# Designs tried in a protein design run: peptides against a protein of PDB entry 3PUK. Part 29

Target 1, 227 residues: chain A of PDB entry 3PUK
Amino acid sequence: ERGLKSVVWRKIKTAVFDDCRKEGEWKIMLLDEFTTKLLSSCCKMTDLLEEGITVIENIYKNREPVRQMKALYFISPTPKSVDCFLRDFGSKSEKKYKAAYIYFTDFCPDSLFNKIKASCSKSIRRCKEINISFIPQESQVYTLDVPDAFYYCYSPDPSNASRKEVVMEAMAEQIVTVCATLDENPGVRYKSKPLDNASKLAQLVEKKLEDYYKIDEKGLIKGKTQS

## One batch from the design tools (peptide; aimed at target 1 K11 Y212 D216 E217)

Design b2_p11_8_s2 (made by RFdiffusion4, then SolubleMPNN; from b2_p11_8, 5 letters changed)
Fold by OpenDDE base, seed 3:
Structure b2_p11_8_s2 (fold): chain B 227 residues (1-227), chain A 11 residues (1-11)
Amino acid sequence: as target 1 above (227 residues)
Amino acid sequence: ASLDLGLTRPE
């Protein structure tokens, strides 16, 4: 596989599959729109079978209960995906699976996390955040999954200013996850014309990188690396 | 298996 794709897969294998692995146990894996694209970009179904996944289900779709099997939720921390999870375990009806392992692709807001805790705590065996919120395309190329990014970033309507900021924050966060995945803290390059969008995004990325790498896992400050 | 509701944040 290409460099970035293999790195992403290795990260997912370590952070998700190895974390919840049990010998002889098969799990159902639930994916949302983003994680479907993510896994499709860096692995094959045979790879998932080797990791103990028997079947992949779309979290947005109505699914038949498989109450004897545990479920691995690899999903984005969005209200839509979380609500689908809650329908599986938090409803008045019987839960769809034996238990749940939840792995979020990014930071889960406290509001969503608290909602999960309040409704489904007894069903959850693991809840972990990983930092992979991008789609690898090539060794050094990735795409962002930010809905309506083009519309808000290039909208001439000043009423969209607030939405534009939200989109840029989301984009910056995803870029930082790429750096985290590669264990890099690079300088940011951009073109300033014709709009200031690139400059603003660069500033956000730089700030988030500083916050992310201020203290590493060993308690040391991580300096900038070359791109 | 035991219940583990520990939220692990990214680095």
Scores: peptide ipSAE 0.019, ipTM 0.532, DockQ to the pose 0.137
OpenDDE base, seeds 1, 2, 4, 5: peptide ipSAE 0.012, 0.006, 0.009, 0.009; ipTM 0.506, 0.383, 0.507, 0.520

Design b2_p11_8_s3 (made by RFdiffusion4, then SolubleMPNN; from b2_p11_8, 7 letters changed)
Fold by OpenDDE base, seed 4:
Structure b2_p11_8_s3 (fold): chain B 227 residues (1-227), chain A 11 residues (1-11)
Amino acid sequence: as target 1 above (227 residues)
Amino acid sequence: SSRSLGLDRPE
């Protein structure tokens, strides 16, 4: 009934949990706002326990050190989440866990990556981008997590044009992650309205899909699938 | 899909 949730969970299991699994080892998992919502949408705590997670904690909150345990950071590549990570590992005195496995839900900007590398590279055992930046709702329904998307996309204020573009870019990126997760290259369809937002978004999605599959499929663009 | 960011270290 909720096929997309299963697909998302399977993706997370494969890309994150299986990737860092060690026999008999338990990890602490750190989540941010988005990944909390993401996991809550597609799994239960019991599922996480089965994957070797002893406890989940909010990365934004102050936490007691558990220096004997490794930490799994499943977080968005945002300054806020990265800063919290850096506080956990930025100095030897502040090191809260034995080591870190980092899985970003989306493309991590070089600026953030470089900050991590410069500060705590020795503490990191794994660092990957897994490209899941959407929340599954139903079998074929999902929601995007783009802050202020509604406000900027539908703002009549021309001063918001720049932010609107940023938001649309983020939305397009998240849609592409859905397609990537489902291994689909859909023909993008939209309903035309007086506002060209839908058209612009569609164009961005198409462009990003092309770029993604060019990179992922050795320069081959998958044929458009029905969606 | 997923991409490594080049900070992987052996266990």
Scores: peptide ipSAE 0.058, ipTM 0.798, DockQ to the pose 0.616
OpenDDE base, seeds 1, 2, 3, 5: peptide ipSAE 0.053, 0.054, 0.052, 0.054; ipTM 0.789, 0.792, 0.793, 0.793; seed 3 fails the geometry check

Design b2_p11_8_s4 (made by RFdiffusion4, then SolubleMPNN; from b2_p11_8, 5 letters changed)
Fold by OpenDDE base, seed 2:
Structure b2_p11_8_s4 (fold): chain B 227 residues (1-227), chain A 11 residues (1-11)
Amino acid sequence: as target 1 above (227 residues)
Amino acid sequence: SSRDLGLTLPE
């Protein structure tokens, strides 16, 4: 039985490291909060060294330029992470690194993509999306990274209804990424609770799964190539 | 399982 951690690592290895690997080349890897947790959950520093990563840096921190080295950005498609990337390459005279390989952990909105394209296209060697928006735990267990999910989902306060919906959407999306990673289209099972949150979440997951696999079956890639 | 966003410059 391959644990979820090994599956996730294998996916990262093939989708990210193998994709940008060059013999004898070392890269600096930039991580955000989520990808730091993700990699920490499924690999060791020695594993990263084997993949040609010499140093790991936090994308949010101020960093000294290493202009002779290329950078591997393994980051979430968020405005914060993207803005940090843009600061690294936005100025022609102040590029932090030689070039960038960008791998997003999830779907990158067109707005963010266009912003990157407009400002930093000449510095980008690769820009891809992978679909990993969860943290693997033991065996087949995983943890969702949705801020305040528990609080809003179980809040009795009606004023939190809108936020609750947003949180449930985010949770559903991350569950779908797990399914996509495992190449599974499972039937959703849940235990009903008084607040009916499980039922709502299940419906969202089912809908998103349907959308995902419909797109996959049709091979519809809007301006993107699925690998 | 990955999507290429099309920003690929030659090495």
Scores: peptide ipSAE 0.217, ipTM 0.848, DockQ to the pose 0.584
OpenDDE base, seeds 1, 3, 4, 5: peptide ipSAE 0.046, 0.103, 0.044, 0.062; ipTM 0.763, 0.777, 0.713, 0.757; seeds 1, 3, 5 fail the geometry check

## One batch from the design tools (peptide; aimed at target 1 E129 I215)

Design b2_p12_3 (made by RFdiffusion4)
Pose (drawn by RFdiffusion4):
Structure b2_p12_3 (pose): chain A 227 residues (1-227), chain P 12 residues (1-12)
Amino acid sequence: as target 1 above (227 residues)
Amino acid sequence: SLTPKEKEEIFE
């Protein structure tokens, strides 16, 4: 099947689970709020055992150290989600697991990355960015994770316009991961209609997905595709 | 800024 959640599942399995899967052994997976919704969206937790995950735990709440099991961190590049990882490895009196495998849902800010590039420890065996920043609500419908996006797009023009841009970029880069997951590099068009916001956004997506496929690393897609 | 590939090589 080619359901939107089937496509995403095929990506997570190959880009995450298989990428650190050691045939004879199992791992503990750790999730933040987003990745929880993402995984619950495209599979049952039962399917995870077959993928080398014996236990899934919340990265937020404190956990008991299992120093003989390797950890699979499947999290977003969020300050909260990352600060929690740094609690397990490095500073201080650490560690909590035998090894660390980090998979970011999206591009990791240099600011956050540096905070873990230091307290690295030989543990962090891998750190990848898989570029999946959306929810496969239905086999043909997707939703983003841009909190309070509607308000910050139609609010007046007061003090909180600086956040509008923050929301506008968050939508743009998050939309780009939708195209990348679908292995599409589509042409961009907007409606040029009420308030003309789709124009500002269409430009951001156009610019960001040009920069994106200048790096992919999957090498499957470059230049505009038939979409 | 670092690319994903460069960031991965840091941890290899």

Design b2_p12_3_s1 (made by RFdiffusion4, then SolubleMPNN; from b2_p12_3, 4 letters changed)
Fold by OpenDDE base, seed 4:
Structure b2_p12_3_s1 (fold): chain B 227 residues (1-227), chain A 12 residues (1-12)
Amino acid sequence: as target 1 above (227 residues)
Amino acid sequence: MLTPKEIEEFFK
């Protein structure tokens, strides 16, 4: 049985490290909060060293330039992470690194992408989306990085309804990345009581799974796999 | 939504 952690690591290795690796070249890797947790959950520092990473830095912190080295940004497609990247390579400041490889954990909104393109295109060697937006906790358990999800999902205040929908969408998207990582199109089971949150989330997941596999890289619609 | 490949082409 393939553990989720090993599957996630293998996907990251293939999609990120193998993609940008050059023989004899070391890179600095920049992580945000989510990807720090993600990598911590599925690999060790020794694994990263083997993949050509010499130093890991927090993208949110001020860092001294290392202009002779290329940087690997493994980050979430959020304004915060993107803004930090832009500070490293933006036109208003000297670039901190020789060049950048960017790997987003999920789909990057056009607004953020265009912002990057407009400011730093000449410094970027790679920009890809790898669609891993969850943290593997156990072989068959994962968590989602959705701030305040509990609050909005269970808030009795009707004014939070819109935010609840946003949170549900985000959770559904992340769950789909789990399925994609496992290369599965499962049937979704849920507990309907006491609230309909699980039902709503399940419907969102199923819809997004359909959408995902319709436009997947293979161009093939997968049938339902084991639940 | 742009594919990863399409995104990469903007930066080459």
Scores: peptide ipSAE 0.020, ipTM 0.481, DockQ to the pose 0.580
OpenDDE base, seeds 1, 2, 3, 5: peptide ipSAE 0.018, 0.006, 0.016, 0.006; ipTM 0.435, 0.461, 0.519, 0.410

Design b2_p12_3_s2 (made by RFdiffusion4, then SolubleMPNN; from b2_p12_3, 5 letters changed)
Fold by OpenDDE base, seed 4:
Structure b2_p12_3_s2 (fold): chain B 227 residues (1-227), chain A 12 residues (1-12)
Amino acid sequence: as target 1 above (227 residues)
Amino acid sequence: MLTPAEIEKFFE
């Protein structure tokens, strides 16, 4: 199967499931709101079973301990998701699972990472960032899960200018993860009218793409691709 | 805990 969904699934398989796979071992997978949408968009339960996932749990919900099983946390690097994780492992006597594998969908701020390290380091077997912060909707269409993006981008209230910038930055970062997932460095095209939002976003994306490929672990210089 | 069947419904 071809398309953005298959590419995303393949990336997740490689970056998450293959990374923590142990022969004969089943894991409980914990998802947040974003990763629930992400996985639902690109895989089926049968796919997850094949990857050694026995059950899926919502990280935000109260859950019964399954102390004999290791947990795979596939979550966004947000305070809410991290706090839920920390509650699962914060107390030695009340650990919900045997151990944790953590995979973040995007860059985890040092503050959150340090918080995890300080509280639960002995329980963590893996902690990685996979940089997939978008939802594939169609073969060539994706969506960004940025709260209130529409409101702040198109608000006529000047007081929202700072929030607009934050939202634009977040969207640009997410778009870069799309490009990274596709292994592309595209030229950005946009429509300028009626507002300059698209132009601003395009500039942010281009800048972030440049930064991303400069620091790419592969050390490969990629020119602009035709997209 | 969701059963595999319940999860299938969730992902539909």
Scores: peptide ipSAE 0.018, ipTM 0.526, DockQ to the pose 0.021
OpenDDE base, seeds 1, 2, 3, 5: peptide ipSAE 0.016, 0.009, 0.016, 0.009; ipTM 0.498, 0.461, 0.494, 0.466

Design b2_p12_3_s3 (made by RFdiffusion4, then SolubleMPNN; from b2_p12_3, 5 letters changed)
Fold by OpenDDE base, seed 2:
Structure b2_p12_3_s3 (fold): chain B 227 residues (1-227), chain A 12 residues (1-12)
Amino acid sequence: as target 1 above (227 residues)
Amino acid sequence: MLTPAEIEEFFK
């Protein structure tokens, strides 16, 4: 075990590639902005080839149909990415690919999930959530994909208060995916001064960790680990 | 983290 990057790759390999693997079958993989960064942080193109991926495409770009091949969508559960997927499979006569395997990086809201089911259910072979919404940097370092987090957390403008809360919740959710990936339920430590941002974030993380492990797929409540 | 240019090269 070499560090966070290797753990992330192993999880993706197991949860995504091994899950949809078929002997002798090649797939086209569709990525969005986040998953492009994620994969680039923990694997090489040669690794993806070994996992049966022949071509990688950007989900946001116009693409030519390859109707004889199945597509692996490794995407974030956002309206933008989902809408792009729906454009690929929305019309029965104009499907871009033979079928779809969808793997979301985080919890997919019911509204988006229902939208997919209503439009493209017959084209979908898999639809799973893998709960990796962070970018590994080093063995013990990761980054979060939360736009303008610094600005909203430290903005003195009162009009940004509501946005600050949204950003902090998003960060907390992503931190929980790190813990889930590592199979850890840590105690959260923080530096309170000079602002209470760290304290607020810590509380959000603690709450979300508790919620996550209460409803864990394994049906088990994991106790606190050392952090 | 890779730059946008490096990411583009990643998929070539």
Scores: peptide ipSAE 0.015, ipTM 0.477, DockQ to the pose 0.022
OpenDDE base, seeds 1, 3, 4, 5: peptide ipSAE 0.007, 0.006, 0.012, 0.007; ipTM 0.448, 0.425, 0.461, 0.440; seed 3 fails the geometry check

Design b2_p12_3_s4 (made by RFdiffusion4, then SolubleMPNN; from b2_p12_3, 4 letters changed)
Fold by OpenDDE base, seed 1:
Structure b2_p12_3_s4 (fold): chain B 227 residues (1-227), chain A 12 residues (1-12)
Amino acid sequence: as target 1 above (227 residues)
Amino acid sequence: SLTPAEIEAFFE
């Protein structure tokens, strides 16, 4: 038992691999920087082979076409990753793969989604958001992918105040994603520091947890769980 | 989990 790692793997297996599985079919899987870290944290190559993945490719790199195989894109909803996908299936070039299954790790902005739809909708067999934006470490330890969080949160420069707010919001959202994955609504605890960072983050998490469980996919309202 | 070496091998 790997605790959080096992939970994350089970979610990926159910939401991604089981969703697009076809008996006897192998797929090429395309990963970006975040999803490479995510999968490496919770599975082995043998696990991916069992799920019908024959090879993993870096979406950012130039790749040779494998036109007879379908591709599974497990990527973050970023302009960079989306642009790389569009290069594989865009009208200006030959399709690198037979078809695409796309699974985003988080909410895909409408602007990016519309761009994909307009360019290569005919090549897409599935497009889904699976809402996993954290990296599991040890059983109950995880890391968040929020660039420059330390810099902005601890910057003495008042000009960074707006960016600090954005970073706090992003961190809170990812923490809530962990709670949702674990099906928990914990009481939030924090250590105070000279700055109000911990308190502010805690408040954001509490608010987002409340919002999530009020209007979750199952329409469930859950009470507080253990911290 | 995958080792750093295994991660790099995925993209080779």
Scores: peptide ipSAE 0.021, ipTM 0.572, DockQ to the pose 0.023
OpenDDE base, seeds 2, 3, 4, 5: peptide ipSAE 0.015, 0.020, 0.018, 0.018; ipTM 0.568, 0.606, 0.589, 0.588

Design b2_p12_4 (made by RFdiffusion4)
Pose (drawn by RFdiffusion4):
Structure b2_p12_4 (pose): chain A 227 residues (1-227), chain P 12 residues (1-12)
Amino acid sequence: as target 1 above (227 residues)
Amino acid sequence: SFHESRDEYFSH
């Protein structure tokens, strides 16, 4: 099947689980709020065992160290989600697991990355960005994770316009992961209609996905596709 | 922001 959640599942399995899957052994997977919703969206937690995951745990709440099991961190590039990882490795009195495998849902800010590039420890065996920042709500419908996006798009023009841009970029880079997961580099068009916001956004997506496929690293897609 | 893979920083 080619359901939207089937496509995403085929990405997670190959880009995450298979990428650190050692045939004979199992791992503990750690999730933040987003990745929980993402995984619950495109599979049952039963399917995880077959993928090398014996235990899933919340990265937020404190956990008991299992220094003989390797950890699979499947998280978003969020300050909270990352600060929690740094609690397990490096500073201080660490560690909690035998090894660390980090998979960011989206591009990691240099700011956050530096905070883990230091307290690195030989543990962090891998750190990849898989670029999936959306929810496959239905086989043909997707939703983003841009909190309070509606308000910051139609609010007046007061003080909180600086956040509008923050929301506008968050939508743009998050939409780009939708195209990248579908292995599509589509042409961009907007409606040029009420308030003309789709124009500002259409430009951000156009610019960001040009910079995106200048890096992909999957090498499957470059230049505009038939979409 | 966009950048290349950072897996190399954690290669052994």

Design b2_p12_4_s1 (made by RFdiffusion4, then SolubleMPNN; from b2_p12_4, 7 letters changed)
Fold by OpenDDE base, seed 5:
Structure b2_p12_4_s1 (fold): chain B 227 residues (1-227), chain A 12 residues (1-12)
Amino acid sequence: as target 1 above (227 residues)
Amino acid sequence: SFKKSVDSVFAE
């Protein structure tokens, strides 16, 4: 049985590094907060070096231009990360790198995609969504990255009901990406709480799993796994 | 909902 960390690393390796690999080429990799945590959880710097990454930079920080090198952006599809990317390539004079390969951890909204396309299309060699939105902790253990999830899900304030639904939706998406990464379609198990959050989340997960496997990457419909 | 991984319209 393969540990979750190994599975995640393998997926990143195939979906990101193998996808943009050029023989003898080194790239600068730009990470955001989530992808920093993600990679830190499943690989070492030596692993990244083996994949042709010379240095890792934080996309949010000011960085020195390295105009002769291509950049690999492994980032979340958020306005913040996208805006940082756009600053790197927004003008010819301010172009920090030779070209960009962009890999989003999840589905990139059309609004953000169009913004990128309108501003930096000539600098982009690749733009792909790889659907990894969780952090592996241990074998078969992962952490979701949904801000304020605890607060909204367990808030007694009725005004947070709408936000709670948004949070649960995001959590469900991330759980589905775990399942997809593990190539599993689990029967969802949960413990009900007074607020029935677990049941609602389970329903969302089941629905999204169904949608995912109907349009599976392999064009296959998988039955539910026992575990 | 979760969607299949997609490539962009960008190419080398």
Scores: peptide ipSAE 0.017, ipTM 0.499, DockQ to the pose 0.571
OpenDDE base, seeds 1, 2, 3, 4: peptide ipSAE 0.009, 0.009, 0.008, 0.014; ipTM 0.428, 0.457, 0.447, 0.499

Design b2_p12_4_s2 (made by RFdiffusion4, then SolubleMPNN; from b2_p12_4, 5 letters changed)
Fold by OpenDDE base, seed 5:
Structure b2_p12_4_s2 (fold): chain B 227 residues (1-227), chain A 12 residues (1-12)
Amino acid sequence: as target 1 above (227 residues)
Amino acid sequence: SFHKSRDSDFAE
């Protein structure tokens, strides 16, 4: 059985590196906090070199221009990461790189996407969403990246109810991205808790799975699988 | 919610 790490790496290789590959071309890769953790979990620097990445840079840090090289942005669709990208290409004189390929780990909101197009369209060659919003740990173990999930889910304060729903929504989305990565449409299994958070999350996952497979890139409808 | 994934080419 291929571990989840290998599946994730294979998806990144196919969806990102193969997608923008040009023979003999080296790229600088820009990562954010999440994608740094993601790549660190499923590949080595040698693997990235084999994919034509010469240097990995943190998108949040000040970087020297390398105007002759194209940049591969593998980033989360957050205002912070997008703003850093925009600073790299905001003006012709301030362009840090020759051009950009952008790969988002999740759905990029229209507001952010439109902001990118309005500011930097001439500098972009590719923009794609690849839907990997989790960190692989073991063969079938992953970690969700939902800040303060525990705090809101277990908060006794009723004022956090709305935030709890938002957190559960985000968790459900990330779980569905795991399913998409594994090419699975699982039957959801859970243990009920006094607060019934697990049941609510399961319902959200099931709904989102249905939505995903209805609108997936391949138009594939799968039966339920074991998971 | 899930949306159809973007797959956009831009002019060189």
Scores: peptide ipSAE 0.219, ipTM 0.805, DockQ to the pose 0.599
OpenDDE base, seeds 1, 2, 3, 4: peptide ipSAE 0.210, 0.213, 0.208, 0.209; ipTM 0.801, 0.803, 0.799, 0.800; seed 4 fails the geometry check

Design b2_p12_4_s3 (made by RFdiffusion4, then SolubleMPNN; from b2_p12_4, 6 letters changed)
Fold by OpenDDE base, seed 1:
Structure b2_p12_4_s3 (fold): chain B 227 residues (1-227), chain A 12 residues (1-12)
Amino acid sequence: as target 1 above (227 residues)
Amino acid sequence: MFHKSRDDFFKE
């Protein structure tokens, strides 16, 4: 029983692999730092082979061109990952692969999206945002990927208050993606002492859950679940 | 909301 890992894998399979699958076609998959950890947490290499992935490459590394194969980019919407993608398709002479399918783990800012559109639109067959920004560890446990979260949340320096709020917002967003993945609208529980971080985070999560389910794909308002 | 496609921008 894999619990949360199984749910995450099923979501990736449906949103990414089933979406771009073609019978008899093999693809090269490009991963960044986060998606490497994500896939490692919820699947095996044999699972990826079954989904038509022949090899996995690190997007940050120099890679040999395979111009006859299409590439599946499963990456975070960061300047670093996008810049690496653009180096693969930014010019006709530098195209490393036949075409690209791009799946972002989160919302891609318009600035980055427009940069991609302006440089290599003709090479892109798919571009989707799937909103999985957490790492499942156990059936009921996950970790968040927010840089310097610990530092800012527990900093005694009052000058970091604004940065702390930004970090808390990012954490809340990732927690909501977990709830959406599980199709749940839970009551939020927290331990308040010694700092108010847990209380603040709980409030942000509650607000974001409310906003999400008010404007969900079905246009319905989902009530609170018992979990 | 959590599954957004931007394919319309790349249709030839």
Scores: peptide ipSAE 0.051, ipTM 0.706, DockQ to the pose 0.390
OpenDDE base, seeds 2, 3, 4, 5: peptide ipSAE 0.051, 0.045, 0.047, 0.049; ipTM 0.708, 0.700, 0.702, 0.698

Design b2_p12_4_s4 (made by RFdiffusion4, then SolubleMPNN; from b2_p12_4, 5 letters changed)
Fold by OpenDDE base, seed 5:
Structure b2_p12_4_s4 (fold): chain B 227 residues (1-227), chain A 12 residues (1-12)
Amino acid sequence: as target 1 above (227 residues)
Amino acid sequence: SFHGSRDKDFAE
């Protein structure tokens, strides 16, 4: 079986690098906190060089303009990352790069997408959502990037109930992206806990899996597999 | 919510 890291890399290669590849063209790649961890987990700098990336930059940091080069933004669809992108292309005089290719690691909310479209559409050559919102650790092990998940899920404070639901939703979404990446429709397995968080999460995952495969990119309906 | 992949091309 292929390790999850290799599967993730293959998906990134196909969905991102192959999508924007131009012969002889080098790009600067902009990463955020999540995508830095993601790429670090599944590739080497040499791999990125082979894909036409000359330099990797942190989107949150101040960077010198390289106006003759196009930029590849591989970022999470967060206000922070989007705002940093917008600063790079906010005005013609302030454009840091020649053009942008944007690849989001997850669904980009319409509000953020519209903000991008309204501000710098002429600078964008491609905008694509790819479903990779997890960090591969081992062959079949991954971590979720849901801040404060433990805190909210196990908080005894009823005031956190709404936030708990949001966290559970985010976790379920990321699990579904793993399944999508692996092209699997798993039967969900879990251990029951006193707080029934596992059961709730399982239900959310199952629902989201159903929704995903109903509207998946390939229009494929798969039977359940063992997870 | 998870909505799958979405592509958008922008004109130059």
Scores: peptide ipSAE 0.044, ipTM 0.691, DockQ to the pose 0.595
OpenDDE base, seeds 1, 2, 3, 4: peptide ipSAE 0.042, 0.042, 0.038, 0.039; ipTM 0.676, 0.674, 0.672, 0.671

Design b2_p12_5 (made by RFdiffusion4)
Pose (drawn by RFdiffusion4):
Structure b2_p12_5 (pose): chain A 227 residues (1-227), chain P 12 residues (1-12)
Amino acid sequence: as target 1 above (227 residues)
Amino acid sequence: EVELENKHAKLE
């Protein structure tokens, strides 16, 4: 099947689970708020065992160290989600697991990355960005994770216009991961209609997905596709 | 082995 959640599942399995899957052994997966919703969206937690995951745990709440099991961190590049990882490895009196495998849902800010590039420890065996920043709500419908996006797009023009841009970029890069997961590099068009916001956004997506496929590293897609 | 990636830095 080619359901939107089937496509995403095929990505997570190959880009995450298989990428650190050691045939004979199992791992503990850690999730933040987003990745929880993402995984619950495209599979049952039963399917995870077959993929090398014996236990899934919340990265937020404190956990008991299992220093003989390797950890699979499947999280977003969020300050909170990352600060929690640094609690397990490096500073201080660490560690909590035998090894660390980090998989970011999206591009990791240099700011956050540096905070973990230091307290690195030989543990962090891998750090990848898989670029999946959306929810496969239905086999043909997707939703983003841009909190309070509607308000910061139609609010007046007061003080909180600086956040509007923050929301506008968050939508743009998050939309780009939708195209990248579908292995599409589509042409961009907007409606040029009420308030003309789709124009500003259409430009951001156009610019960001040009920069994106200048780096992909999957090498499957470059230049505009038939979409 | 260690594998590190930061594609946000490649954008800059």

